# Peptides against a protein of PDB entry 3NZW: the designs that were tried, part 44

Target 1, 212 residues: chain A of PDB entry 3NZW
Amino acid sequence: TTTLAFRFQGGIIVAVDSRATAGNWVASQTVKKVIEINPFLLGTMAGGAADCQFWETWLGSQCRLHELREKERISVAAASKILSNLVYQYKGAGLSMGTMICGYTRKEGPTIYYVDSDGTRLKGDIFCVGSGQTFAYGVLDSNYKWDLSVEDALYLGKRSILAAAHRDAYSGGSVNLYHVTEDGWIYHGNHDVGELFWKVKEEEGSFNNVIG
Target 2, 222 residues: chain B of PDB entry 3NZW
Amino acid sequence: QFNPYGDNGGTILGIAGEDFAVLAGDTRNITDYSINSRYEPKVFDCGDNIVMSANGFAADGDALVKRFKNSVKWYHFDHNDKKLSINSAARNIQHLLYGKRFFPYYVHTIIAGLDEDGKGAVYSFDPVGSYEREQCRAGGAAASLIMPFLDNQVNFKNQYEPGTNGKVKKPLKYLSVEEVIKLVRDSFTSATERHIQVGDGLEILIVTKDGVRKEFYELKRD

## One batch from the design tools (peptide; aimed at target 2 D126)

Design b2_p19_4_s2 (made by RFdiffusion4, then SolubleMPNN; from b2_p19_4, 7 letters changed)
Fold by OpenDDE base, seed 2:
Structure b2_p19_4_s2 (fold): chain B 212 residues (1-212), chain C 222 residues (1-222), chain A 19 residues (1-19)
Amino acid sequence: as target 1 above (212 residues)
Amino acid sequence: as target 2 above (222 residues)
Amino acid sequence: MLENLEENEIIEKLEERLE
């Protein structure tokens, strides 16, 4: 798995691969590793798929309850804290979660929290999470700028996942790409890694270790 | 060490069509190398045009299906006999599975039906309740043999248009009911030939707007 | 699990009241 999120002048880019593995077996190439919690909030999934899917969906319900009760959208900070508190209660029970809660509120602006099953909760500008995270960081950190255009940021997210998919056997399938703005998240499609690889190779002259 | 889980073998297969879905399973039930039954259905009509199979440890599968059926009844009771949607069913099953997260049902669960738009839907679950909607999924003993075939025939993976030097993928096309049934039959026939835990009979449940139809085909008994 | 179901019911009820 490779998931990433980063803040930039245009909001947040979220990009994830779609491969699921069971040992050495590719169980699926089409796993959705982004949970659309609400129109303004995304959660990413790394680790145990069931743990992430179940609890992030639960989180969605909590967020909705908050909205209904308080008549305002929940903050990204609060949402991530709810999740963090929950997983902390299960500390030692064997949950496996590496999640990013990404959202944009008027009060907070674009916000990313990393939450894992160890109870760690971190606010940050750039996170890559998963077995391919180091590969993604390699590309992302090298090209990251706050002032990226939306187009460039989207490409960078996609390109970073591609790098991970190329090197990490546990990552692949496709890239699901999101742009989070004040108006909510926008899905920017599913990009097949194979097709993307060849396109990028041709356009950038990269991946010269592969002779097509 | 006490292993509370058994493996009763078998294989299940779900395929979503345009306006239909199929869920199929063999009827062989085994323990180790012994055939317990040559006709033990593992695909069930759960009502509301939802068919379900939980393949793996049969005791767990049966328990899960029973619980889901009960959930359907309760849903009707609580919601004035409202039809349970396939997506809601999937969520319900997730809760059932994840409720036993630390002592999970040792099953691969697949449900099939129609979504709210009348389109075929297949949902696949891992033992602890993660689920995805897919066009096709095989589960069980011969899943590793069948899935590559399904990927090729249903999703046209690795199929390229002639003359494109492998650069242009064939567009996805929905298969007819007849084509899907044939595909299922061929898949199970092949699986039976290669895997000892698959055989005896094939039961296919076809979900359409008109309801659930059942078909049965004999498989090799050896 | 029961809490989650209850929460969903609560959400549904609250949503109905807002309509």
Scores: peptide ipSAE 0.027, ipTM 0.807, DockQ to the pose 0.074
OpenDDE base, seeds 1, 3, 4, 5: peptide ipSAE 0.340, 0.059, 0.027, 0.018; ipTM 0.826, 0.762, 0.781, 0.739; seeds 1, 3 fail the geometry check

Design b2_p19_4_s3 (made by RFdiffusion4, then SolubleMPNN; from b2_p19_4, 8 letters changed)
Fold by OpenDDE base, seed 2:
Structure b2_p19_4_s3 (fold): chain B 212 residues (1-212), chain C 222 residues (1-222), chain A 19 residues (1-19)
Amino acid sequence: as target 1 above (212 residues)
Amino acid sequence: as target 2 above (222 residues)
Amino acid sequence: MEELLEENEIIEKLEERLE
């Protein structure tokens, strides 16, 4: 798995691969590792798919309850705290979660929180989470700038996942790409890793260790 | 060491069509190398045009299906006989599975039906309740044999447009009911030949707007 | 799990009231 999110002048880019593995087997190439909590919040999943999917969906319900009761959208900070508190209650029980809660509120601006099953909750600008995170960081950190255009940022997110997919056996399938803005998240499609690889190789002259 | 889980073998297969869905399973029930039954259906019509199978440990599967059926009844009771949507069913099943997160149902669950737009839908679940909507999914003993074939025939994986030097994949195309049924039959026939835990009979449930149709085919018995 | 179900019911009821 490789998931990433980063803040930039245009909001947040979220990019994830879609491979699921069971041991040495590829169980699926089409896993949705982004949970659309609500139109304004995204959650990413790494670790146990069921844990992430179940609790992030639950989180969505909590966020909706908050909205209905308070007549205001929940903050990213509060949403992430709810999740963090929950997983903390299960500390030691064996949950496996590495998640990023991404959103854009008027008060907070573009906001990313990392939450894991160890009880860690971190606010940050750039996170890569998963077995391929190091590979993603390699590309992302090298090219990251706050002032990236939306187009460049989207590409960078996609390209970073591609790098991870190329090197990490546990990552692959496709890239699901999101742009989070003040108006909510925008899905920027599913990009097959294979097709993307060849396109990028041709255009950038990268991946020279692979001959087509 | 005590193992609370058994494995009753078998294989299940779901395929979503454009305006239909198919869920199929063999009827062999086995423990180790002994055939318990040659006709034990494992694909069920749960009402509301939803078909379900939970393959693996049969006792767990049966329990799960029963609980889901009960959930459907309760849903009707609470919502003035409103039809349960396939997506809501999936969520419900997730809750059932995850409720036993630390002592899971040892099953691979697949449901099939039509989404709210009348399109074929297949959802697959892991033992603890993670689920995905997919075009096709095989589960059980012969899943590893069947799934690559399905990827090729349904999802057109590893099929490329001529003249593209393997760089451009063929676009996805929906299969007809007849094509899907043939594909299912061929898949199970092949699986039966290669896997001892698959055989005896094949039951196929086809979901359309008109309801659930059942078909049965004989498989090899050895 | 029971709490989750209750919460969902509450959400549904609240949503119905807002419609």
Scores: peptide ipSAE 0.024, ipTM 0.808, DockQ to the pose 0.076
OpenDDE base, seeds 1, 3, 4, 5: peptide ipSAE 0.005, 0.022, 0.020, 0.019; ipTM 0.748, 0.785, 0.776, 0.777; seed 1 fails the geometry check

Design b2_p19_4_s4 (made by RFdiffusion4, then SolubleMPNN; from b2_p19_4, 10 letters changed)
Fold by OpenDDE base, seed 3:
Structure b2_p19_4_s4 (fold): chain B 212 residues (1-212), chain C 222 residues (1-222), chain A 19 residues (1-19)
Amino acid sequence: as target 1 above (212 residues)
Amino acid sequence: as target 2 above (222 residues)
Amino acid sequence: MEEILEEEEEIKRLEERLE
């Protein structure tokens, strides 16, 4: 798995691969590793698929309850804290979760929190999470700027996942790409890694280690 | 060492069409090399146009299906006989599975039906409740044999447009119910030839807007 | 698990009231 999120002048980019593995086997190439919690809030999933899917869905319910009761959308900080508190209660029980809670509120602006099953909760501008995270960081850190255009930022997110998919056997399938703005998240499609690879190779002249 | 789990073999297969869905399973039940039954259905009509199969350890599968059926009844009771949607059913099954997260049901679960738009839907679950909506999924003993075939025939994996040097994939299209049934039959016939835990009979449940239809076909009995 | 189901039902009830 490779998931990433980063803040820039245009909001937040979220990009994830879609491969699921069982041992050495590819179980699925089409796993959704982003949960759409609400129109303004996304969660990413790395680690145990069931743990992430179950508890992030639960988180969605908690966020909705908050909205209905308080007549106000929950903050990204509060949403991430709910999840963090939950996983802390299960510390030592064997949960496996590496998540990013990404969203936009008027109060906070574009915000990213990292939450994992070890009890870590971090606010930050750039996170890559999963077995391919180091490969993604290699591309992302080298090209990241706050002043990226939306187009360049989207490409960078997609390109970083592609790099991870190329090198990490546990990552692949496709890239699901999101842009989070003040008006909510926008889905920017599913991009097959194979097709994307050849396109990028042709356009950039990159991946010269592969002869096509 | 005590092992609370068994493996009763068998294989299940779900395929979603445009306005229908199919869930199929063989009827062989086996322990090790001994056939317990040549006709033990493992695909069930659960009501509300939802069909379900939980393949693996049969005792766990039966328990899970029973619990889900009960959940459907309770849902009707609590919601004035409102039809349970396939997506809500998936969520419910996730709760049932994840509720036993630390002592899981040893099964691969697949449900099939129609979504709220009348489109075919197949959901596949791991033992602890992670689920995904897919166009097709095989589970059980011969899943590794069947799934690549499904990828090729349903998802058109590794099929390219002629003259594109393998750079343009063949576009996806829906299969007819007749094509799907043929595909299922061929898949199970092939699986029976290659895997001892698959055979005897094939039961196919077809879900359409008109309800659930059952078809039965003989498989090899060796 | 039961608590989760109850919460989901509560959400539905609250949403129905908004309609």
Scores: peptide ipSAE 0.110, ipTM 0.824, DockQ to the pose 0.076
OpenDDE base, seeds 1, 2, 4, 5: peptide ipSAE 0.080, 0.099, 0.083, 0.082; ipTM 0.822, 0.835, 0.811, 0.820

Design b2_p19_5 (made by RFdiffusion4)
Pose (drawn by RFdiffusion4):
Structure b2_p19_5 (pose): chain A 212 residues (1-212), chain B 222 residues (1-222), chain P 19 residues (1-19)
Amino acid sequence: as target 1 above (212 residues)
Amino acid sequence: as target 2 above (222 residues)
Amino acid sequence: SIFDEPYNYLYLDKIIKPA
């Protein structure tokens, strides 16, 4: 798995791969590692497939309950804390999740929280999570500027996941893109590495190793 | 020490057509190198036009299927006999499985039916509730032998339009019920050839708007 | 340390046999 989310001039970019594994066995190439908590909240998934899916779906129900009760959209900070505090209650039981809660509120602006099953909860501008995280960091860190256009930022996030899907035996499948503004998240498609790789290689001239 | 889990072998397969779906499984049940039964059904009609199979540790598979069938029964009791849609059944199974997160049902489960639009649907589950809707899925002992074949023959993976210089992918035309039964039978004869836990018989459950039908085929008994 | 584990289907490798 490889997931990333970063803040910039135009809001937040979220990109994830779609590979699921059972050891060295490719269990699926078409899994959804992003969950739409609501029109302005996204959650990313890495780690245990069931733990992530189950608890992030549950998180969505908790956020919805907050809106009914407080008659107000839940903040990114509070939403990430609900998950952080839940996972903390299970510390030592073997839950396995690397997660990112990304969203927008008038009160907070573009906001990103890293939350994992160790109970760690961190606010930040840039995070890469998963077995392929370092591969994504390598490309994302060396081309990142706060002042990226929405178009360039969307591409960098996409390119970064692609770099991870190439080098990490446990990442791959397709790339799912999202962009987050104060009007909520915008889905930017599912890009199969099976075609995305060759296209990027030709158009960019990169991946100069692999023979085409 | 006591080991609460065993492995009863078996292989299951699910393919979704445009307006139908199938869930197939061999009828052999095994422990180690012995055969417990050459005919022990492992794919079940659970009502509301849903078929399911939980393959792996059979005791767990039976307990799960039994618990799900009872779940559909109560769904009717509590919701004015409303039909349990396949998507709803999938989320329900997720909670049943995740409910034993710390002592799992050691099974790989697949269900099939039609979605609310009458389209064919297949769902497969992880031991602890991780699930996804799919076009086809192989589960159980020969899953590693069969799933590659299905990626090729069902979803036309790695196949291109001849003469297009590998530029145009083979279109994703859709399979009829006849073409699917062929792929299923071939899959199981192949699996019976290479995996010692697969054989004796093959039982297929076909699901359409008209309900659930069954077909049976012998397999090599060695 | 940042989380660096694969997206894993838990316990499924105990059920499925190698090719």

Design b2_p19_5_s1 (made by RFdiffusion4, then SolubleMPNN; from b2_p19_5, 8 letters changed)
Fold by OpenDDE base, seed 2:
Structure b2_p19_5_s1 (fold): chain B 212 residues (1-212), chain C 222 residues (1-222), chain A 19 residues (1-19)
Amino acid sequence: as target 1 above (212 residues)
Amino acid sequence: as target 2 above (222 residues)
Amino acid sequence: MVFNLPTELRYLDKIIKPA
């Protein structure tokens, strides 16, 4: 798995692969590792598929309840805290979660929180989470700057996941790409790694470690 | 050391068509190298045009299916006999599975039916409740033998249009029920040849707007 | 099923695969 999110002048880019595994078995190439909690809030998934899927769905319900009760959208801080508190209650029970809660509120602006099953909750500008995270960081850190255009930022997110998919056996399938703005998240498509790889290789003249 | 789980073998397979879905399973039930039964159905009509199989440890599978059937019953009670949609069924099953997160059902669960638009739907679950809607899924003992085949024959993976130098993929298209049945039969006959835990019989449940029908085919009994 | 993390979680494999 490789998930990433980063803040830039244009908001937040979220990009994730779509491979799920069970040991050496590729269980799926098409898993959705982003949950759309609400039009302004995303959650990413790494670790146990069921743990992430179940509890982030639960989180969505909690966020909706907040909106109903408080008559306003939940903050990214609060949403991430709910999840953090939940997993902390299960600390030691064996949950496996590496998540990013990404969203935009008027109060906070574009915001990213990292939450994992160890109880860690971190606010930050750049996170890569998963077995391929270091590969993604390699590309992302090398090209990141706050002043990226939306187009360049989207590409960078996609490109970083592609790099991870290339080097990490546990990452692959496709890239799901999101742009989060003040107006909410925008889905920027599903990009098959097989096709994307060759396209990028040709256009960039990169990935010369692969003959083709 | 005490092991609460067994493995009763078998294999299941779901394929979604355009306006139908198929869920198939062999009828062999084994323990270790002993055949317990040559005809123990593991694919069930659960009502509301939903078929379900939970393959792996049969005791867990049966328990899960029973719980789901009961869930369907209560859904009707609570919601004025409203038909349970396949997506809602999937969510419900997730909760059933994850409710035992720390003592899981040792099963690979697949359900099949029609979505609210009348399109074929297959949902697959891991033992603890992660789920995904897919066009096809194999589960159980011979899943590793069948799934790559389905990738190739249902989703046309690694197939390209002739004369395109591998530049144009074979386009995706829905398969007819007849084509799907052929694939299912070929899958299970092949699996039976290569896996000792698969064989004896093949039961196929086909879900259409008209309901669920069943087909049965003999498999090798060795 | 797992979305793999940097460190292999072997304990989860015990849950994923039946005995």
Scores: peptide ipSAE 0.247, ipTM 0.800, DockQ to the pose 0.195
OpenDDE base, seeds 1, 3, 4, 5: peptide ipSAE 0.218, 0.248, 0.240, 0.178; ipTM 0.814, 0.818, 0.791, 0.816; seeds 1, 3, 5 fail the geometry check

Design b2_p19_5_s2 (made by RFdiffusion4, then SolubleMPNN; from b2_p19_5, 8 letters changed)
Fold by OpenDDE base, seed 4:
Structure b2_p19_5_s2 (fold): chain B 212 residues (1-212), chain C 222 residues (1-222), chain A 19 residues (1-19)
Amino acid sequence: as target 1 above (212 residues)
Amino acid sequence: as target 2 above (222 residues)
Amino acid sequence: SVYSGPFELEYLDKIIKPA
């Protein structure tokens, strides 16, 4: 898995691969590793599929309950804290989760929290999470600027996942791409890694280690 | 080494069509190298036009299916006999599976039916309840043999339009019921030839708007 | 972390005996 999220002048970019594996077996190439909690809040999934899917869905329910009770959208901080508190209760039980909670509220603006099953909760501007994270960081860090245009930021997110998919055997399938703004998240499509690879190779002259 | 689980082998296969879905399973039940039964159905009509199979350790599979069937009854009771949608069924099954997260059901679960728009739907689950809606999924002993075949024949992976020098992919197209049945039969026939845990009989449940139809075919009995 | 687990029984070993 490779997931990433970063803040920039235009909001938040979220990009994830779609491969699921069981050992050496590619279980799926089409997994959705982003949960759309509400129109302004996303969660990413890395680690154990069931753990992430179950508890982030549960988180969605908790966020909805908050909205119903408080008559306002839950903050990114509060949402991430709910999840963090939950996984902390299971500390040592063997949950495997690496998640990013990304969203926008009027109070916070664009916000990213990293939450994992070890009890870590971090606020930050840039995170790559998963087995391919180092490959993604390699591309992302090399090209990241706060002042990126939305177009460039979207491409950078997509390109970073592509790099990870190329080098990490546990990442691949497709890139799911999101842009989070004050108006909510916008889905920017599913991009097949195979097609994307050849396109990028041709346009950039990159990936010269591959002949074809 | 203590092992609380058995493995009864077998294989299951789900394929979603445009306005139908199919869930198939062989009828062989085996332990190690001994055939326990040549006819032990593992695909079930659970009501509300939902068919289900949980393949792996048969005891766990049966328990899970029974719990789900009971869940359907309770759903009707609580919701004035409202039909359980397949997406809701999937969520329910996730909860059943994840409820035993730390002592899981040793099964690969697949359900099939129609979504709320009347389109064929197949959901597959891991032992602890992660699930995905897919066009096709094989589970069990011969899954590794069948899935690549399904990728090619259902999703047209690595198929290209003639004359395009491999540059244009074959467009996705729904398969007919007849085509799907043929594909299922071919899949199981092939699997039976190469895997000892698959064989004897093939039971296919076809879900349409008119209900669930069952078909049976003989497989190799070795 | 890798998104692992779906559709294969071998994954159960990792769940029962996490490394």
Scores: peptide ipSAE 0.045, ipTM 0.823, DockQ to the pose 0.130
OpenDDE base, seeds 1, 2, 3, 5: peptide ipSAE 0.026, 0.039, 0.035, 0.036; ipTM 0.814, 0.831, 0.819, 0.813

Design b2_p19_5_s3 (made by RFdiffusion4, then SolubleMPNN; from b2_p19_5, 7 letters changed)
Fold by OpenDDE base, seed 5:
Structure b2_p19_5_s3 (fold): chain B 212 residues (1-212), chain C 222 residues (1-222), chain A 19 residues (1-19)
Amino acid sequence: as target 1 above (212 residues)
Amino acid sequence: as target 2 above (222 residues)
Amino acid sequence: MIYSEPFELEYLDKIIKPA
């Protein structure tokens, strides 16, 4: 898996691959590694598919309950804390989760929290999570600027996942791309890695290690 | 080291069509190299036009299916005989599986039915309850032999339009029930030839708006 | 992302590299 999220002047970019594996077996190429919790809040999934899917769905329910009780949307901080507290209760039980909670509230603005099954909860501007995270960081860190245009930011997110998909055997399939703004998240499509690779190679003159 | 799990072999396969879905399984039950039964059905009609199979350790599979059937029953009691939708069924099964997260059911679960729009639906689960809706899925002993074939024949992977120099993919389209049944039969006959845990018989459950139909075909008995 | 093999839970730990 390779997931990433970063803040920039235009909000938040979230990009993820779609491969699931069981050992050497490619179990799926079409996994949805982003959960749409509400129109303003996203969760990303890395690690155990069931752990992430189950508990992030549960988180969604908790967020909805918050909205019903408090008559306002839950903060990104609070949502991430709920998840963090939960996984902490299961510490040592063998949960495998690397998650990012990304969203927008009027109070917080665009916000990203990293939460993992070790009990770590971090607020930050840039995170890459998964077996391919280092590959993604290599591209993302090299090109990241706060002042990126929305177009450039979207491309950078997509391109970073592509790099990871290229080098990480456990990442691939497609890139799912999101842009989070004041008005909520916007889905920017599913991009097949095979097609995307050749397109990027041609347009950038990159991936010269592959003869096309 | 004590292993609480057995492996009863077998293989299951689900394919979704436009207005139907198919879930198929062989009828061989085996332990190690010994055939326990040549006819032990593992695909079940669970009501509400939902068919289910949990392949792997048969004891766990049977337990899971039984629990789900009970869930369907209780759903009717609690919701004035409302039909359980396939997506709700999938969510319920996730909870059943994940409820045993730390002592999992040793099974690969597939359900098939129709979604709320009347479209064919197949959901597959890992042992601990992650699930995905897919057009097709193979599970069990010969899944690794069958799944690539399904990728090619259902999802048209690695197929391109002639004369396009590989630039235009073969367009996705739904298969007819006859085409699907043919693919299922070919899949299982091929798997039977190459895997000792697959064979004896093939039972296919076809779900349409009119209900569940069953078909049976003989497989090699070696 | 890993599908759990009941007996290979050990592989789950290898995929989540701590940030």
Scores: peptide ipSAE 0.190, ipTM 0.794, DockQ to the pose 0.068
OpenDDE base, seeds 1, 2, 3, 4: peptide ipSAE 0.154, 0.093, 0.085, 0.079; ipTM 0.783, 0.799, 0.796, 0.796; seeds 2, 3, 4 fail the geometry check

Design b2_p19_5_s4 (made by RFdiffusion4, then SolubleMPNN; from b2_p19_5, 8 letters changed)
Fold by OpenDDE base, seed 1:
Structure b2_p19_5_s4 (fold): chain B 212 residues (1-212), chain C 222 residues (1-222), chain A 19 residues (1-19)
Amino acid sequence: as target 1 above (212 residues)
Amino acid sequence: as target 2 above (222 residues)
Amino acid sequence: SVYSAPFELRYLDKIIKPA
């Protein structure tokens, strides 16, 4: 798995691959590793598929309850804290979760929290999470600027996942791409790695280690 | 040391068509190298046009299916006999599976039916309740043999239009029920040849708007 | 006690701490 999220002048970019594995077996190439908690809040998934899917869906319910009770959308900080507290209660039980809670509130602005099943909760501007994270960081860090245009930021997110999919055997399938703004998240499509790779190679003249 | 899990082998296969879905399974039940039964059905009509199979440890599978069937009944009681949608069924099954997260059901679960738009739907579950809607899925002993075949024949992976120098993928299209049945039969016939835990009989449940139809075919009995 | 099932679960791969 490779997931990433980063803040920039235009909001947040979230990009994830779609491969699931069971050992050396490719279980799926089409897994949705982003949960749309609400129109303004996203959660990413890495680790155990069931753990992430179950508890992040649960998180969605908790966030909705907050909205109903408080008549206001939950903050990214609070949402991430709910999840963090939950997984901490299960510490040592064997949950496997690496998630990024990404969203936009008027109070916080664009916000990203990293939460994992070890109890770590971090606020930050740039996170890559998963077995392919180092590959993604290589591309992302080399090209990241706060002042990126939305178009360039979207491409950078997509391109970083592609790099990880290329080098990490546990990442692949497709790239799901999101842009989060004050008006909510926008889905920017599913990009098959097989097609995307050749397109990028041709357009950039990159991936010269692969003969076309 | 006590092992609470067994392995009864077998293989299951789900394929979604445009306006139908198929869930198939062999009827062999085995422990190690001993055939317990040559006809032990593992694909079930659960009502509301939903068919289900939980393949792996038969005791766990049966328990899970029973719990789901009960869930369907309670759903009707609580919601004025409203039909349970396939997506809601999937969510329910997730909760059943994840409820035993720390002592999981030793099964690979597949359900098939029609979605709310009348389109074929197949959902697959891991032992602890992660689920995904897919066009096709193989589960069980011979899943590794069949799934790549399905990728090629259902999803047309690695197939290209002739004369395009590999630049144009074969277009995705739904298969007819006849084509799907043929594909299922070929899959299980092939699996039976190469896996000792698959064989004896093949039951295919076909879900359409008109209900569930069942077909049976003989497999090798060796 | 928690039992571990001798089967493969679906994973979205190992999680390591962010760099």
Scores: peptide ipSAE 0.337, ipTM 0.835, DockQ to the pose 0.075
OpenDDE base, seeds 2, 3, 4, 5: peptide ipSAE 0.311, 0.335, 0.325, 0.141; ipTM 0.850, 0.843, 0.824, 0.826; seed 2 fails the geometry check

